# Peptides against a protein of PDB entry 2AKA, part 141

Target 1, 299 residues: chain A of PDB entry 2AKA
Amino acid sequence: MEDLIPLVNRLQDAFSAIGQNADLDLPQIAVVGGQSAGKSSVLENFVGRDFLPRGSGIVTRRPLVLQLVNSTTEYAEFLHCKGKKFTDFEEVRLEIEAETDRVTGTNKGISPVPINLRVYSPHVLNLTLVDLPGMTKVPVGDQPPDIEFQIRDMLMQFVTKENCLILAVSPANSDLANSDALKIAKEVDPQGQRTIGVITKLDLMDEGTDARDVLENKLLPLRRGYIGVVNRSQKDIDGKKDITAALAAERKFFLSHPSYRHLADRMGTPYLQKVLNQQLTNHIRDTLPGLRNKLQSQL

## One batch from the design tools (peptide; made by RFdiffusion4, then SolubleMPNN)

Design b2_p22_1_s3 (from b2_p22_1, 7 letters changed)
Fold by OpenDDE base, seed 4:
Structure b2_p22_1_s3 (fold): chain B 299 residues (1-299), chain A 22 residues (1-22)
Amino acid sequence: as target 1 above (299 residues)
Amino acid sequence: DEELLKTMEEVEEFIEELERQQ
């Protein structure tokens, strides 16, 4: 059986090329979360490479359709640069920044026009994610004063779609009840049918506190549950700590932590990647018949 | 778009195969 995710990736690329992405409710996972929630770090941990823009404030300023493809080779390709293979992931980062600036200008504005990035790697499962701009209330630099609403409106274009799964990324060292990711997910998915919770920064929680009740799906229940992860610290990133070493440290964290040890096999980045692959595959299977009918009606 | 049409045909064939296997 052909992998369903690559099949949908071809559809996504075709629809992106014709500018019709907005009208097609393709099965996808939209990644949502506040600024500094750890979204980019989660995505980089899947790839095992540093390749996303970094900085303070709004880092992702265009939707990034990240297509992970399991392959014997490691390289990246952009839809806007067909035929160019990137083997240096720093060049991938620079291309994202350049292509973002090409469309948004230098004002750190946002654009709803996606960047389509495919990453081939032996270290990934087939997985497509749409990384969305981080929710913020504070404009930075020369951003428009309504940037919060522009981001929200952009997110709503994705997360309101019935075939969109929502990866809600929330930091554990902040009030989870006030999580921007969980709030927007609850607004568009009030029954929690499409939302997968990711809890980051579990290693940065205050001593004597834990997110056990959240991770056990007892505090803010989601049908698809929660997965805790431990990302590299900014110090680790600046120190060029290897992602493989970080993943080993994450595993050790969950196994050694009294509150999380019993959950350790259902936590961490590798488990998250597996769950997302399975959830997306199943979701594609469930939605493809309806998508066929819709596509046929538009021809 | 010929590429889109081809992709749609591939999707249709795949859906039909899935339906047959169910």
Scores: peptide ipSAE 0.038, ipTM 0.697, DockQ to the pose 0.090
Fold by OpenDDE base, seed 1:
Structure b2_p22_1_s3 (fold): chain B 299 residues (1-299), chain A 22 residues (1-22)
Amino acid sequence: as target 1 above (299 residues)
Amino acid sequence: DEELLKTMEEVEEFIEELERQQ
């Protein structure tokens, strides 16, 4: 069953090369959330490397198709740079920035054209995610005044697809009822069939408050439930805190917290990665027969 | 499923052939 994800990755690469990416309802997980919700940190925690663009405002400005592949070796490859193996993940970050700027220009605009990045690592499960631009309400710098709507329209191109699962990333230190991620997910998945909730910043909640009811799926129920994670703080990132140490701290957080201890085995980044691998594998298995028939009918 | 894998390999081969013809 684990071999289905690499297979769909090859299909994604093939369709990307033909330029027909927008019309195919491939089984995928789209990552959605407001700016600073912790999306990039969740993805970097899966890889165990700092490799995504960082900064204030809109950092992800093109869809990033992130293909994680379990391997004995650690390196990255871009579809636009076939044959180049990246072993320095800072160079991976720089390539994402350069390739983004090449298409969007210097005005920090957005483009719907995806970047395809494959990461081979012994520390990952097979998993493909589409990282999408963070939702924003306020243009920054030279961004167009309608940037909020441009981002929304871009997200809608992915999340409206029936075969798209939605990883809705929401910070716990903000009102969940106002979560941009859960709002967009509810718009396109009103029954919560395709949405997986990720709750970040649980360590930044006010003293005497907790997200227990959310994590227990009691407040805003999703069929696929919620998984809490604790990402590195910006101080930890700037200080180059090791991701392995951060994952150990995350485990300790859940185990030691009175409200989350009973959930600790169903929380944290490693559990999230496992759940996403399983859900994507099952989703591929369920979707591929229909996809085959659709492809054969177009041929 | 081995059948699913074979089917997707066939789809991949087909797509690769389409790419070669363009």
Scores: peptide ipSAE 0.026, ipTM 0.615, DockQ to the pose 0.410
Fold by OpenDDE base, seed 2:
Structure b2_p22_1_s3 (fold): chain B 299 residues (1-299), chain A 22 residues (1-22)
Amino acid sequence: as target 1 above (299 residues)
Amino acid sequence: DEELLKTMEEVEEFIEELERQQ
């Protein structure tokens, strides 16, 4: 059976080229979370490269359709510049920044127009994610005063779709009951059928505290459960700490922590990738009959 | 017109591939 994720990616690219991206309820995973929740670090850990814009405030200002494709070679390609292969991931970061600024200008505004990025790598599973702007309450710099609502409206265009899975990214070192990601997920998925919880910053929790009850799915139950991850610290990122070394440190963290040791085989970034690949593949299979009927009615 | 035609061909190929899997 051919991998269903690359098949849906071809369809996604075809509809993106004709400007119809908004009308197709394609099976996909939307990534949601507050600013600084660790979304970009999770996505970079999947690729094993630094390639996303970094900074203070709203860093992601357009939806990023990230198509991960398992291959023997490592390179990236943008839909807006077909045939250009990027092997330097710093050039990928610069292209995302340039293409974002081309549409939004220098005022740090947002646009609902996606950037489509495909990454070929031997280190990834087939996986498509839509990275969405981080939720914020405070405008930064020249951002419009209603930027919070503009971001919310943009997120709602994705997460309200029936075939959209929601990757809700929440930091453990903040009150999880007040998580922006879990709040928006609960609003559009009140039964927790489409939501996967990711808990970041488990290494930054206060001494004597843990997120065990959340990770065991006992506090705020989701049908698809929660996965804990440990991202690189800002010091590690600034010091250009290798992502492979960071993934080894993440594994060591879960194995050595008294509250998480029994969960360690169902935690961490590699396990998250596997779960997302499996869940997306199954979700595509379940939605294909309806998608076929819809496409045949439009042709 | 060429981009639309290519898109339609990709969609048809996708439908045919779905039919072969089912």
Scores: peptide ipSAE 0.023, ipTM 0.637, DockQ to the pose 0.057
Fold by OpenDDE base, seed 3:
Structure b2_p22_1_s3 (fold): chain B 299 residues (1-299), chain A 22 residues (1-22)
Amino acid sequence: as target 1 above (299 residues)
Amino acid sequence: DEELLKTMEEVEEFIEELERQQ
């Protein structure tokens, strides 16, 4: 069962090399959320490294196919740079930025052409995620005035596919009914069959408020439920707080919080990784027979 | 094209193995 995700990774790489990415409904998890929802922090917490572009506005401007592979060694590889092993994750960040700028130009435009990044690590579970541009309403800098719609159209190319699971990332310190992630998920998955909810910023909620009803799947029910996480604060990131200490602080948060203590074993980044690995593995198993039939009909 | 064909064969073998385990 552990070999299913690497198998689909090879399919993704092969299809990416042929330029047919648009027509294949491969089993995958698309990550969606508003700007500053905490998507990048969730992904970096999985790897245990700072490697994603950071900044104000739209940071992710191309889809990032992030293939996590459990390995005895730690390194990264890009599909566009075959044979180059990256051991410095700062160089990984710089390569993402450079490859993004190469295709989109310096005007902070977007492109639907994916970047394929594989990370080998002893600290990851096998997991493939497609990080998508953060939804925005306001153009920043030299962005085109229709950037909101361009991002939406790009997201729709992924999330409308039946074999796409949706990781909907929403901050707890904002009205969940107004979550851009849950809105787009509900548009393409009205029955909540493909959507996994992630609730970030639980530590930034106002005193006397909690997200208990959300996390208990009572407010906006999803078949696959919700998982709460606590990411590093921007101050912690700037202060170079290590991810291990952040994961310990997250565990402490859930265990010590009166509203979340009873859920603590079904919360946090390590539990989210396990759930996503299991969900993706099962989804691959269920979809591969149909994919085989579709591929055979095209030969 | 050759890499795609090889990968498709691997997928087929894997599906057949999954079907045998069910």
Scores: peptide ipSAE 0.033, ipTM 0.668, DockQ to the pose 0.089

Design b2_p22_1_s4 (from b2_p22_1, 10 letters changed)
Fold by OpenDDE base, seed 1:
Structure b2_p22_1_s4 (fold): chain B 299 residues (1-299), chain A 22 residues (1-22)
Amino acid sequence: as target 1 above (299 residues)
Amino acid sequence: DEELKKTIEEIEEFIEELKKQQ
């Protein structure tokens, strides 16, 4: 079972190389959320490295197929740069930015053409995620006035697929009923069968408020439930706070919080990574017979 | 699961065929 994610990774790479990426209902997890919801921080916390573009507004402007592979060595590889091993994760960030700009131009537009990034690390479980552009309502800079709809249309290309699981990332310090992530998830998955809720910014909630009812799956029930995480603050990121130290602080947060202590073993980034690995593995297993049949019909 | 094993093998063969078309 541990090899199922790598199998799908090889299939994704093969389809990407022939330009047929967009039409395949591959078993995958699409990451959705509003701008500044904490999507990129969750992904970086899995790797334990700063490697994603940062900034205000729309940072992710192309789908990023992030393939995490457990390995004794730590390095990254891009499908568009075959044979180049990146050991400096700042260079990984720069390559994502450069490859994004190469396709989208300087106007900060978006493109549906994925970037395929594989990260080998001893600190990760096998996990593949598709990071999608953050939903926005307000164009910034030279972005087209319809950028909100362009992003939505791009997200819909992924999340409407039956074999797509949805990692819906929502900040706790905002009204969850108005979560862009949960709204889009509910539109395409009204029964909450394919959606996994991630609640970020639990440490930034107003004093005397908590997300307990959400995390206990009582407010907006998802079959796959919710997992709370605490990401590094922007100050911590700018200060280059170590991700390992941040993960320890996250654990301490859940253990010390009166409303979350009883959930602490089912919260945090390490638990999220484990759950996603298990859910993706099981989802692949359940999908493979149908996938095989579809592939055979194309031959 | 022998059925799963066969399914994996068939998908792996398909992947190799796709690689040859590149």
Scores: peptide ipSAE 0.486, ipTM 0.923, DockQ to the pose 0.590
Fold by OpenDDE base, seed 5:
Structure b2_p22_1_s4 (fold): chain B 299 residues (1-299), chain A 22 residues (1-22)
Amino acid sequence: as target 1 above (299 residues)
Amino acid sequence: DEELKKTIEEIEEFIEELKKQQ
């Protein structure tokens, strides 16, 4: 059972290498969220490294197939540069930026062509996520006026697939009823069967407010529920605050908060990682017979 | 689960065939 995620990773790589990405309904998790929703911070917290592009605007401009693999060693590999092992995660960030620019140019355009990144680490569970561009309503730089719709169309290529799970990332300090992530998830998964809710920025909510009803699955019910997380602040990121220290602070936040203490064992980044590993593994198991049949029809 | 094992083997064979197309 531990090998199911690696099996799908090999299948993803093989299809990516032949350019047949568009027609595949692979068992996967697509990550969706508005700009600044905390999506990149969630992914970096799984690895325990700063390695994703940062900045103003969309930042992620191509799908990133992030394959986390538990290993005794720590390094990264890209499908587009086979044989090169990256041990410096700053170099990983730079390679993502360079490979993005190679395809999209310097105009901050988007491309539906994925980047495949595999990270081996003793600090991760086996987990594959497809990081998608952040939803935005405001073009930046030389982006076309219709960039919002281009991003939406790109997201729809993933999230409309029946075997795609959706990790919907929403900030708690914004109106959750207006969450771009939850809106797109509800559009393609109206019964909430494929969606996992992540609520970020719980530490930035106004005094006397909380997201308890959301986290208890009472407000906008999802079959797979919600998990709250506390990411590093932008100040903490700029100050290079250690992710391990941030994870300890997250645990303390949930344990000490009057509204969340009773949920603390089902909250936080480490719990999210475990849940996603288990849900993806089970989802692969359930979809493999159908996937096999589909693949056999293509030979 | 023998059925799952067989399914995995068939998918692995398919992956190898895809690699030959590269």
Scores: peptide ipSAE 0.483, ipTM 0.923, DockQ to the pose 0.579
Fold by OpenDDE base, seed 4:
Structure b2_p22_1_s4 (fold): chain B 299 residues (1-299), chain A 22 residues (1-22)
Amino acid sequence: as target 1 above (299 residues)
Amino acid sequence: DEELKKTIEEIEEFIEELKKQQ
């Protein structure tokens, strides 16, 4: 069953190579969230490496097809740089930035053309995610004034597809009812069948407040529920706090918190990764017969 | 399980055909 994700990865790569990515309803997980919602930190926590572009504003400007592959070795490969193995994840970050700028130019614009990145690691489960540009209302730099709508339109190309699962990343220290991620998910998945909620920044909530009702799926019910995570703070990132220590701190947070202790075994980044692996694998299995039929009709 | 295996094989064949178009 674990081989189903690699199968879809090969299919994704083949379609990417011929430029037909946009029209295929492949079983996938699209990651959506507002800017600074913590999406990049969640993805980096899966890998255990800093490798995504950082900064204020729109960091992800192209869809990033992130293919995590469990392996005895640790390295990354880009589809656009076949045969080059990256062992330095800082070089991975730089390549994402360079390849983004190559297509979008220097204007910090966006492009719907995916970057395909495969990461082999002993620390990951097989998991493919499509990281999408963060939703924003404020253009930065020389971005076009309609950048909000361009991002939205790009997201809609993915999240409207029936076989697309939605990883909706929302910060707990903001009004969750107004979460951009949950709003877009509700628009395209009104019954909450395809949406997995991730609640970040639980450690940054005001004293005396908690997200217990959300995490217990009582406030804004999703069929696939919610998983809380605690990412490294910007101070921790700047201080080069390793992700392993951050994951230990996350576990401690949930275990020690009165409101979350009873949920602790169903919270945190490792649990999220496991759930996403299982959900994606099952989703692929369920969609493969239909996908096969569709593919055969296109030959 | 056998049906799934067959489905996988057919998809693999399709992937190989796509690679020929590169």
Scores: peptide ipSAE 0.475, ipTM 0.918, DockQ to the pose 0.589
Fold by OpenDDE base, seed 2:
Parts: sequence; C-alpha cells; structure tokens
Structure b2_p22_1_s4 (fold): chain B 299 residues (1-299), chain A 22 residues (1-22)
Amino acid sequence: as target 1 above (299 residues)
Amino acid sequence: DEELKKTIEEIEEFIEELKKQQ
C-alpha cells in the first residue's frame, strides 16, 4: 500500500501547479501561534537543519507547505524551481526569503500564495505541515496598520476547513489562558476535535512553576492532547549549536524535571514527529472516500 | 482493505489527469 502522506503531497503539488490551492479541503495540518512562540524552531528540529527565515517581527509572510519525506538521501526541492536540488540548507533559507520578497516586495507585507518546499531526509518521518504567519498585534517597519487582521484572515482560510488539523503552538513562559494559538483554535474548533497542542519554552518558566496540568490535558482539554518540547535558546541558535545535541538536552530536561519525569516518554520533538505522522496518516485514511467523491464531481 | 486500494487508484488517476492540464 502506498504511503498516504506522499499521495496527498502529489495531489497538493498538482493543484498548486494549476493555481487552485485556496479552494481545496485537503487533509493537512496547519501550524498556528503568536510571533516568537517557537513555531520555526519546532519545524527546524524535525529536519535537523537551520533553513527557515529568522528575525524580529513577522518572519513567515507566506504559507509554507513543508513536505517532509523519509529517504536515503538528504536534499530539498521547491515546487517553483523543479529539478533544482538544494543540499545546502542556508541556500534553502535564502530561496524562501527571495521568493517571499518577489511576491510581497520590500514593505514586509504578506501574501496568501503558498511556497511549496519538499525536504528529503533519512532523519524525518513522512509529514506535511502548513506553516502560517505568526499572529501579531503590532506592525513592524513598513507593514500596513491592519496587518493583524490580514494575518488572521489568512489563517482562517486554512483552519476553518473541516479536513484541516490545527497544530497550536504556545509558549509556557506566557499565560496559556491568553495564548493566541489556543484562542484561534477554540474559535474554529470549540470542542477541541481537530487541535493538537504544542507547549514550547518549558525550560524558561519561573522557578517553582510548571505546565504539568496543561500537559496532562486537565486544564484546557483537547481530544488529541498536548506535547511539550524544548527548543534551542536564541544564544544556542546564534552559536550554531547542533540540533542533534539540542534534542539530547531536551530528553534530559524532561527526565530530570520532577513535574515532567512521568510524562518524559510522551514529550519532546521526536515523539511529536511520531504522533503527527500517525495522526495525519489516520486522518487521510478517514477523509479519502469523501475526497475521492468531491474530486470525481469536479471532472 | 480493497476499498481503500480502489480509492487510492482513483485519486492517482485524477492526479495524472491534472498533470496533463499543465
């Protein structure tokens, strides 16, 4: 049996090539969260490479369809430049920046037109994520004053779709009751059926505080639960700390922490990858009959 | 699952038809 995630990837690419990206309720996972919530770091930790744009303010300005594919070789390919294989992930970062600026210009505006990036790696499970612009209240630089609402409208185009799962990324060192990610998820998924919670920055919580009740799914229950992760610090990123070493430090954090030790086997980036692969595969299987019927009605 | 197999085959045929429209 063919892998279901690669099948949906081929369907996504075919629709993208004919310009029909916006109207399809494809089974997918949309990534949502406030600026600096740690979304980009979670995605880079899956690949084990630094390849996403970095900076202050709105970094992601177009939807990024990130297709992870398990393979014997490591390289990246963009849908907009077919046949070009990228083996240097700094060149991948530069291509994302250049392709973003080509459409949005220098004013740091946003566009709803996706960038499609496929990463082949022996270190990934098959997984497709749609990285969306970070929610913000404050325009930066030459951004339009209504940028908050433009971002919200863009996110709503994805997260309102019935077949869209929501990866809600929230930092633990901020009030989780006020999480932008959990608020938007609850607006479109009030029963918490489509939402997976990710809690970042657990290592940056105040002494004597923890997120145990959230991670145990007792405070704000989601059917699909919560997974805690520990990303590299900004100092570690600037110092080019190896992601593999950071994943070992994450495992050590959960095992050594009194509040999280009993959850350690159901926490961290490797466990998150496994859960997302399984949930997406099962979700595709459940939605395929309905998708087939819809496609046949369009021929 | 034979039903799932048939569904996959029909979707693959659809993908090939979309590629011809490029």
Scores: peptide ipSAE 0.479, ipTM 0.919, DockQ to the pose 0.559

Design b2_p22_2_s1 (from b2_p22_2, 6 letters changed)
Fold by OpenDDE base, seed 4:
Formats: structure tokens, C-alpha cells, sequence
Structure b2_p22_2_s1 (fold): chain B 299 residues (1-299), chain A 22 residues (1-22)
């Protein structure tokens, strides 16, 4: 069934090329979260490479359609520069930044025009995610004062679609009840049918506190539940901590933590990747009937 | 199976679409 994801990838690419992507309700997973919620780290952990723009404020300023493809080789390709294979993931990062700036200008504005990035790797499962700009209330640089609403409007174009699953990324060291990700998810998915919760920064929670109730789906229940992860700290990233080592540390964290030990096999980045692969695959299967007709009607 | 047939049809459609985009 994993072959379903590449099929949808081709559809995504084709429709992106003709500018019809916004009107397509393709089965997909949109990643939402506040700034600094840890979205980029989660995605990089899937790939095992540093390749996303980093910094304070809004780092993702265009939707990034990230297509992970299991392959014997490791390289990346952009839809906007077909035929160029990137093996240096720093160059991937630079290309994302350059392509973003090309469209948005130097004012750190946003654009709804997606960047399509495909990553081939032996270390990934087939998985497509749409990384969306982080929700923010504070403009940076020359961003317009209404940037918050622009981002929100952009997100709504994706998350309101019935075939869009929502990966809601929330940091555990913040009030989860006020999570931007969970709020927007609740707005468009009030029954919690399409939302998968990711809880980051579990290692940064105050002593004596834990997110056990959330992770056990008892506090803010989602049909698809929650998965906790531990990302590299900014210090670790700056120190070039290996992602493989970070994943091992994450595993150790869950196994050794009194509150999470019993959940350890259903936590962590590798488990998240598996769940997302399965969820997306199943979702594609469920939505395939009639997809052709829908696509034909939109052309 | 029905699913396999649907996939085949979609693949063919994609191929046709890709040709049109060239």
C-alpha cells in the first residue's frame, strides 16, 4: 500500500505545475504549529538531515510540500528545478531560502505558492507532508502588520479541506490548552477526526510536570491520538549534534522517564513517521474512489 | 481488485496529464 503515496505525489506535482493545487482536495497531511513549536526539527528528523531554514520568527514562508520517498539512494529534487539532484542538504536549505526569497522578496513576506521538494532516502518511509508557515502574532522585518492573518488564511486553504489530515505540533513546555496548532485544528476539525497531535519539547518541561495525560489522549482527546517526540535543542543543532544520536537520546528519554516509559513504544520520531505513513496511506486508499472523476472535473 | 483498477486508471490519467504539461 505504500505505493499509493508516490501516486499522489505525481498528482501533486502535476497539479502544482498547472497552478491548480489550491483547488485540489488531495489526501495530504498539513503540518501546523506556532513558531518555535519544533515543526522543522520533526521534519528534519524524518530525513536525518539538516535542510530546513532556521532562525527566529517565521522560517517557513511558503508551503513546503515535502515528499519523502524511500530509495536506495539519497538525494533531493525540487519541482522548480527539475533534473538537478541535490546531495548536499545544505544546498537544499539554501535553495529553499533562495526560492522563497525569489517569490516573497526580501521583506520576509509569505506566499501561498508551494515549494515542492522530494527527498529520496533509504532512511525514510514514503510520506508527504505540507509544511506550513508557523503561526505568529508578531511581524518580523518588513512583514505587514497583518501577517498573522495572512498566515492564518494560508493555513485555512489547506486545513479546511476534507481530505487534509492535520499534524498539529505543540510544545509541551507551553500551555497546551492555548496551543496555536490545536486551536486551529479544533476550529476546522471540531470532532478531532483529522488531527494528529505531536507534542514536542517534552524534555524541557518543568520538573515535576509531565504531559502523560495529553499523550494518553485523556486531556484533549483526538481520534488519532498524540505522539510525543524529543527534538534536538538549538544548542544541539548549533553544535551539529547528529540526528541519529538525537534519535537514540529520544528513545532513551521515553524509556527512562517514569511518566512515559509505558508509552515508549508509541512515542518518538520513528514511531511518528510510521504512524504518519500508515495514516496517509490509509487516507489515500479511502479517498481514491472518485478521485479520478474529481480531478477530471477540475481540469 | 477494484482498487487496483482505480489506481491503474489514475496512473493512466496522470501520464496523460504529464504529456499535456510538456
Amino acid sequence: as target 1 above (299 residues)
Amino acid sequence: SELEEELRELEEFIEELEKELE
Scores: peptide ipSAE 0.022, ipTM 0.602, DockQ to the pose 0.761
Fold by OpenDDE base, seed 1:
Structure b2_p22_2_s1 (fold): chain B 299 residues (1-299), chain A 22 residues (1-22)
Amino acid sequence: as target 1 above (299 residues)
Amino acid sequence: SELEEELRELEEFIEELEKELE
């Protein structure tokens, strides 16, 4: 059953190579969230490497199709650079930045053209995610004044698709009722059927407060529920704190927190990765007959 | 069994697409 994800990956690559097929509704997980919500950190924690662009403002400016593949070896490949194996993940980061700038220019604009990145690693489960630009309200630098709406329109191209699951990333140290991720998810998935909630920054909540009700799916219920994670701080990232150590600290956080201890086995990055793998696999299985029919009809 | 057959068909389709892209 786990082999379904690689199959869809091949389809995704093939369709990307032949151009934009707007009519293709591939089973996928789109990652949405406000700027600095912790999306990039979650993805890097899956891989166990620092490889995504960092900075203030809009960091992800093109959709990043991140295909994680369990393998005995560790390396990355880009669809736009076929045959080149990247073993240095700093070079992966640089390639993402360069490829982004090549299309968007130096004005920090956005483009809907995806970057396809495949990462082989013994530390990952098979999982494909589409990382989307972070939602913002304030243009920075030379960004157009309507950048907020441009980003929103781009996100809508993905999340409106029926076969798209939505990974809504929200920081716990902000008002969740005003979460950009949950708002957009609710707009396109009002019944919460396709949305998976990720709550970051649980370690940064004010003393005496917790997100227990959210994590228990009692406050803003989603059919697929919520998973809390603890990412590295910006200081930890800048200091190149080991991700493995950070994952251990995350586990300790949930186990030692009085409000989350009872949920600890259903929290954290490793659990999130497992859940996403399972949900994506099942989703592919459920959508495969319809996908086949659509593909055949286009031939 | 039905799923397996569908997967095989998709695999064949992918292979055909890959050949066309070469």
Scores: peptide ipSAE 0.019, ipTM 0.534, DockQ to the pose 0.640
Fold by OpenDDE base, seed 2:
Structure b2_p22_2_s1 (fold): chain B 299 residues (1-299), chain A 22 residues (1-22)
Amino acid sequence: as target 1 above (299 residues)
Amino acid sequence: SELEEELRELEEFIEELEKELE
């Protein structure tokens, strides 16, 4: 059977070229979470490269459609600059920043217009994610006072769609009951049918505490469950710690932790990537019958 | 148009995939 994810990527690109059609609900995974929840680190860990904007406040200010494609070569391409191959991922980061600023200006505003980035790599599974701006309550810089609601409205354009899976990213070192990601997921997916939980910052929890009950799907049950990950620390990021080394440290963390050892084979970034690939593939298969009719209506 | 032709090809491809999945 042919890989279904590249097919959906082609559909995404084609429809982006003719303008966003609100009536086309492509099977996809939207990534949601509060600011500093660790979303960018999770995505970079999939690629194995530093390529996303970093900083304080709202970093992602436009939806980023990230299309990961398994390939023998490693490079990136943007839909807005076809034919240009990026092999330096620092240049990828700079292009994201430049393209964002071109549309939003210098006031750190947001735009609902997506950036489409495709990454070819031998180190990735086929996977498409839509990275969305982090939820916040505090405007920074010259952001409008209603930025919180602008972000929420943008997120709702994606997560309310029936064919949208939700990757809800929550930090373990904060009260999970108050997770922005889980709150918005519960609002649009009250039965927890479309939501995958990601728990970050497990290594930053207070001594004597753990997230075992959450990871075992016993506290806030989701049909698709929870996966814990350990991202690089800010010190590690600043020090340019290798992502491969960080992934090894993540594996060691789960294996050595008394509360997580029994779950270790179902935790970590590599396992998350595998699960998302499988879930997206299955989701595409389930939604294919509707895609033909929708596509035909656009011809 | 070229785009319409591409979309038509994708439609046909989806139909083929649907048959394989049955």
Scores: peptide ipSAE 0.025, ipTM 0.616, DockQ to the pose 0.090
Fold by OpenDDE base, seed 3:
Structure b2_p22_2_s1 (fold): chain B 299 residues (1-299), chain A 22 residues (1-22)
Amino acid sequence: as target 1 above (299 residues)
Amino acid sequence: SELEEELRELEEFIEELEKELE
């Protein structure tokens, strides 16, 4: 079952080579959320490395196709620089930034052209995600005044596809009813069939409040449910807190919290990885026949 | 066309994947 995702990665690479000229609906998971919702932290926790660009405002400015592959060795490869193996994940970060700037310029603009990054690691489950720019309403730097709409249009190119699952990342310390991620998901998936909810920042909620009803799928029901996670704080990231230690702290958080203890086995980053691996695998299996038929109709 | 050739290759690849899923 786990081997299916790496095989489909080859299909994804081939689709990328064809470009936008083909109307193909590849089974995939798109990651959506507002700025500072914790998307990058979730992805880095999967890899166990700091490798994504950081900064104020829009961090992800091109779609990042992140292909995680369980392997005995640890290294990364980019589709745009074939043959080069990265073992230093700081260099991976720099390459993402450089490749982004090469296409978008230095004005913090966005581009719909994906960056394809494959990470081999003994510490990951097979999983492919498309990280999308964070939704924002406020332009920063030299961004165009309509950057909000540009981002939305870019996201819509992915999330409107029937074979696209949506990983909606929402912070718990904000009103979930106003979550940018859940709003866009509801727009394109009104029945909640394709959306997986991730609730971050559970540790930053006000005293006496909790997200129990959301995590139990009782407040804003999704067919695929919600998974809570606790990411490293910005202080922890700046202090280079070990991700392994952060994962242990996350486990402790759920086990010790009165509102979440009973859900602890269905919460946290490791569980999220397992769920996404399974969901993507099953989704691929279910959608491949339809994809084949669509290809045939275009011949 | 070049596009049709690419689509055929993808179709063949999908068929191979489907066989592995059986």
Scores: peptide ipSAE 0.024, ipTM 0.614, DockQ to the pose 0.059

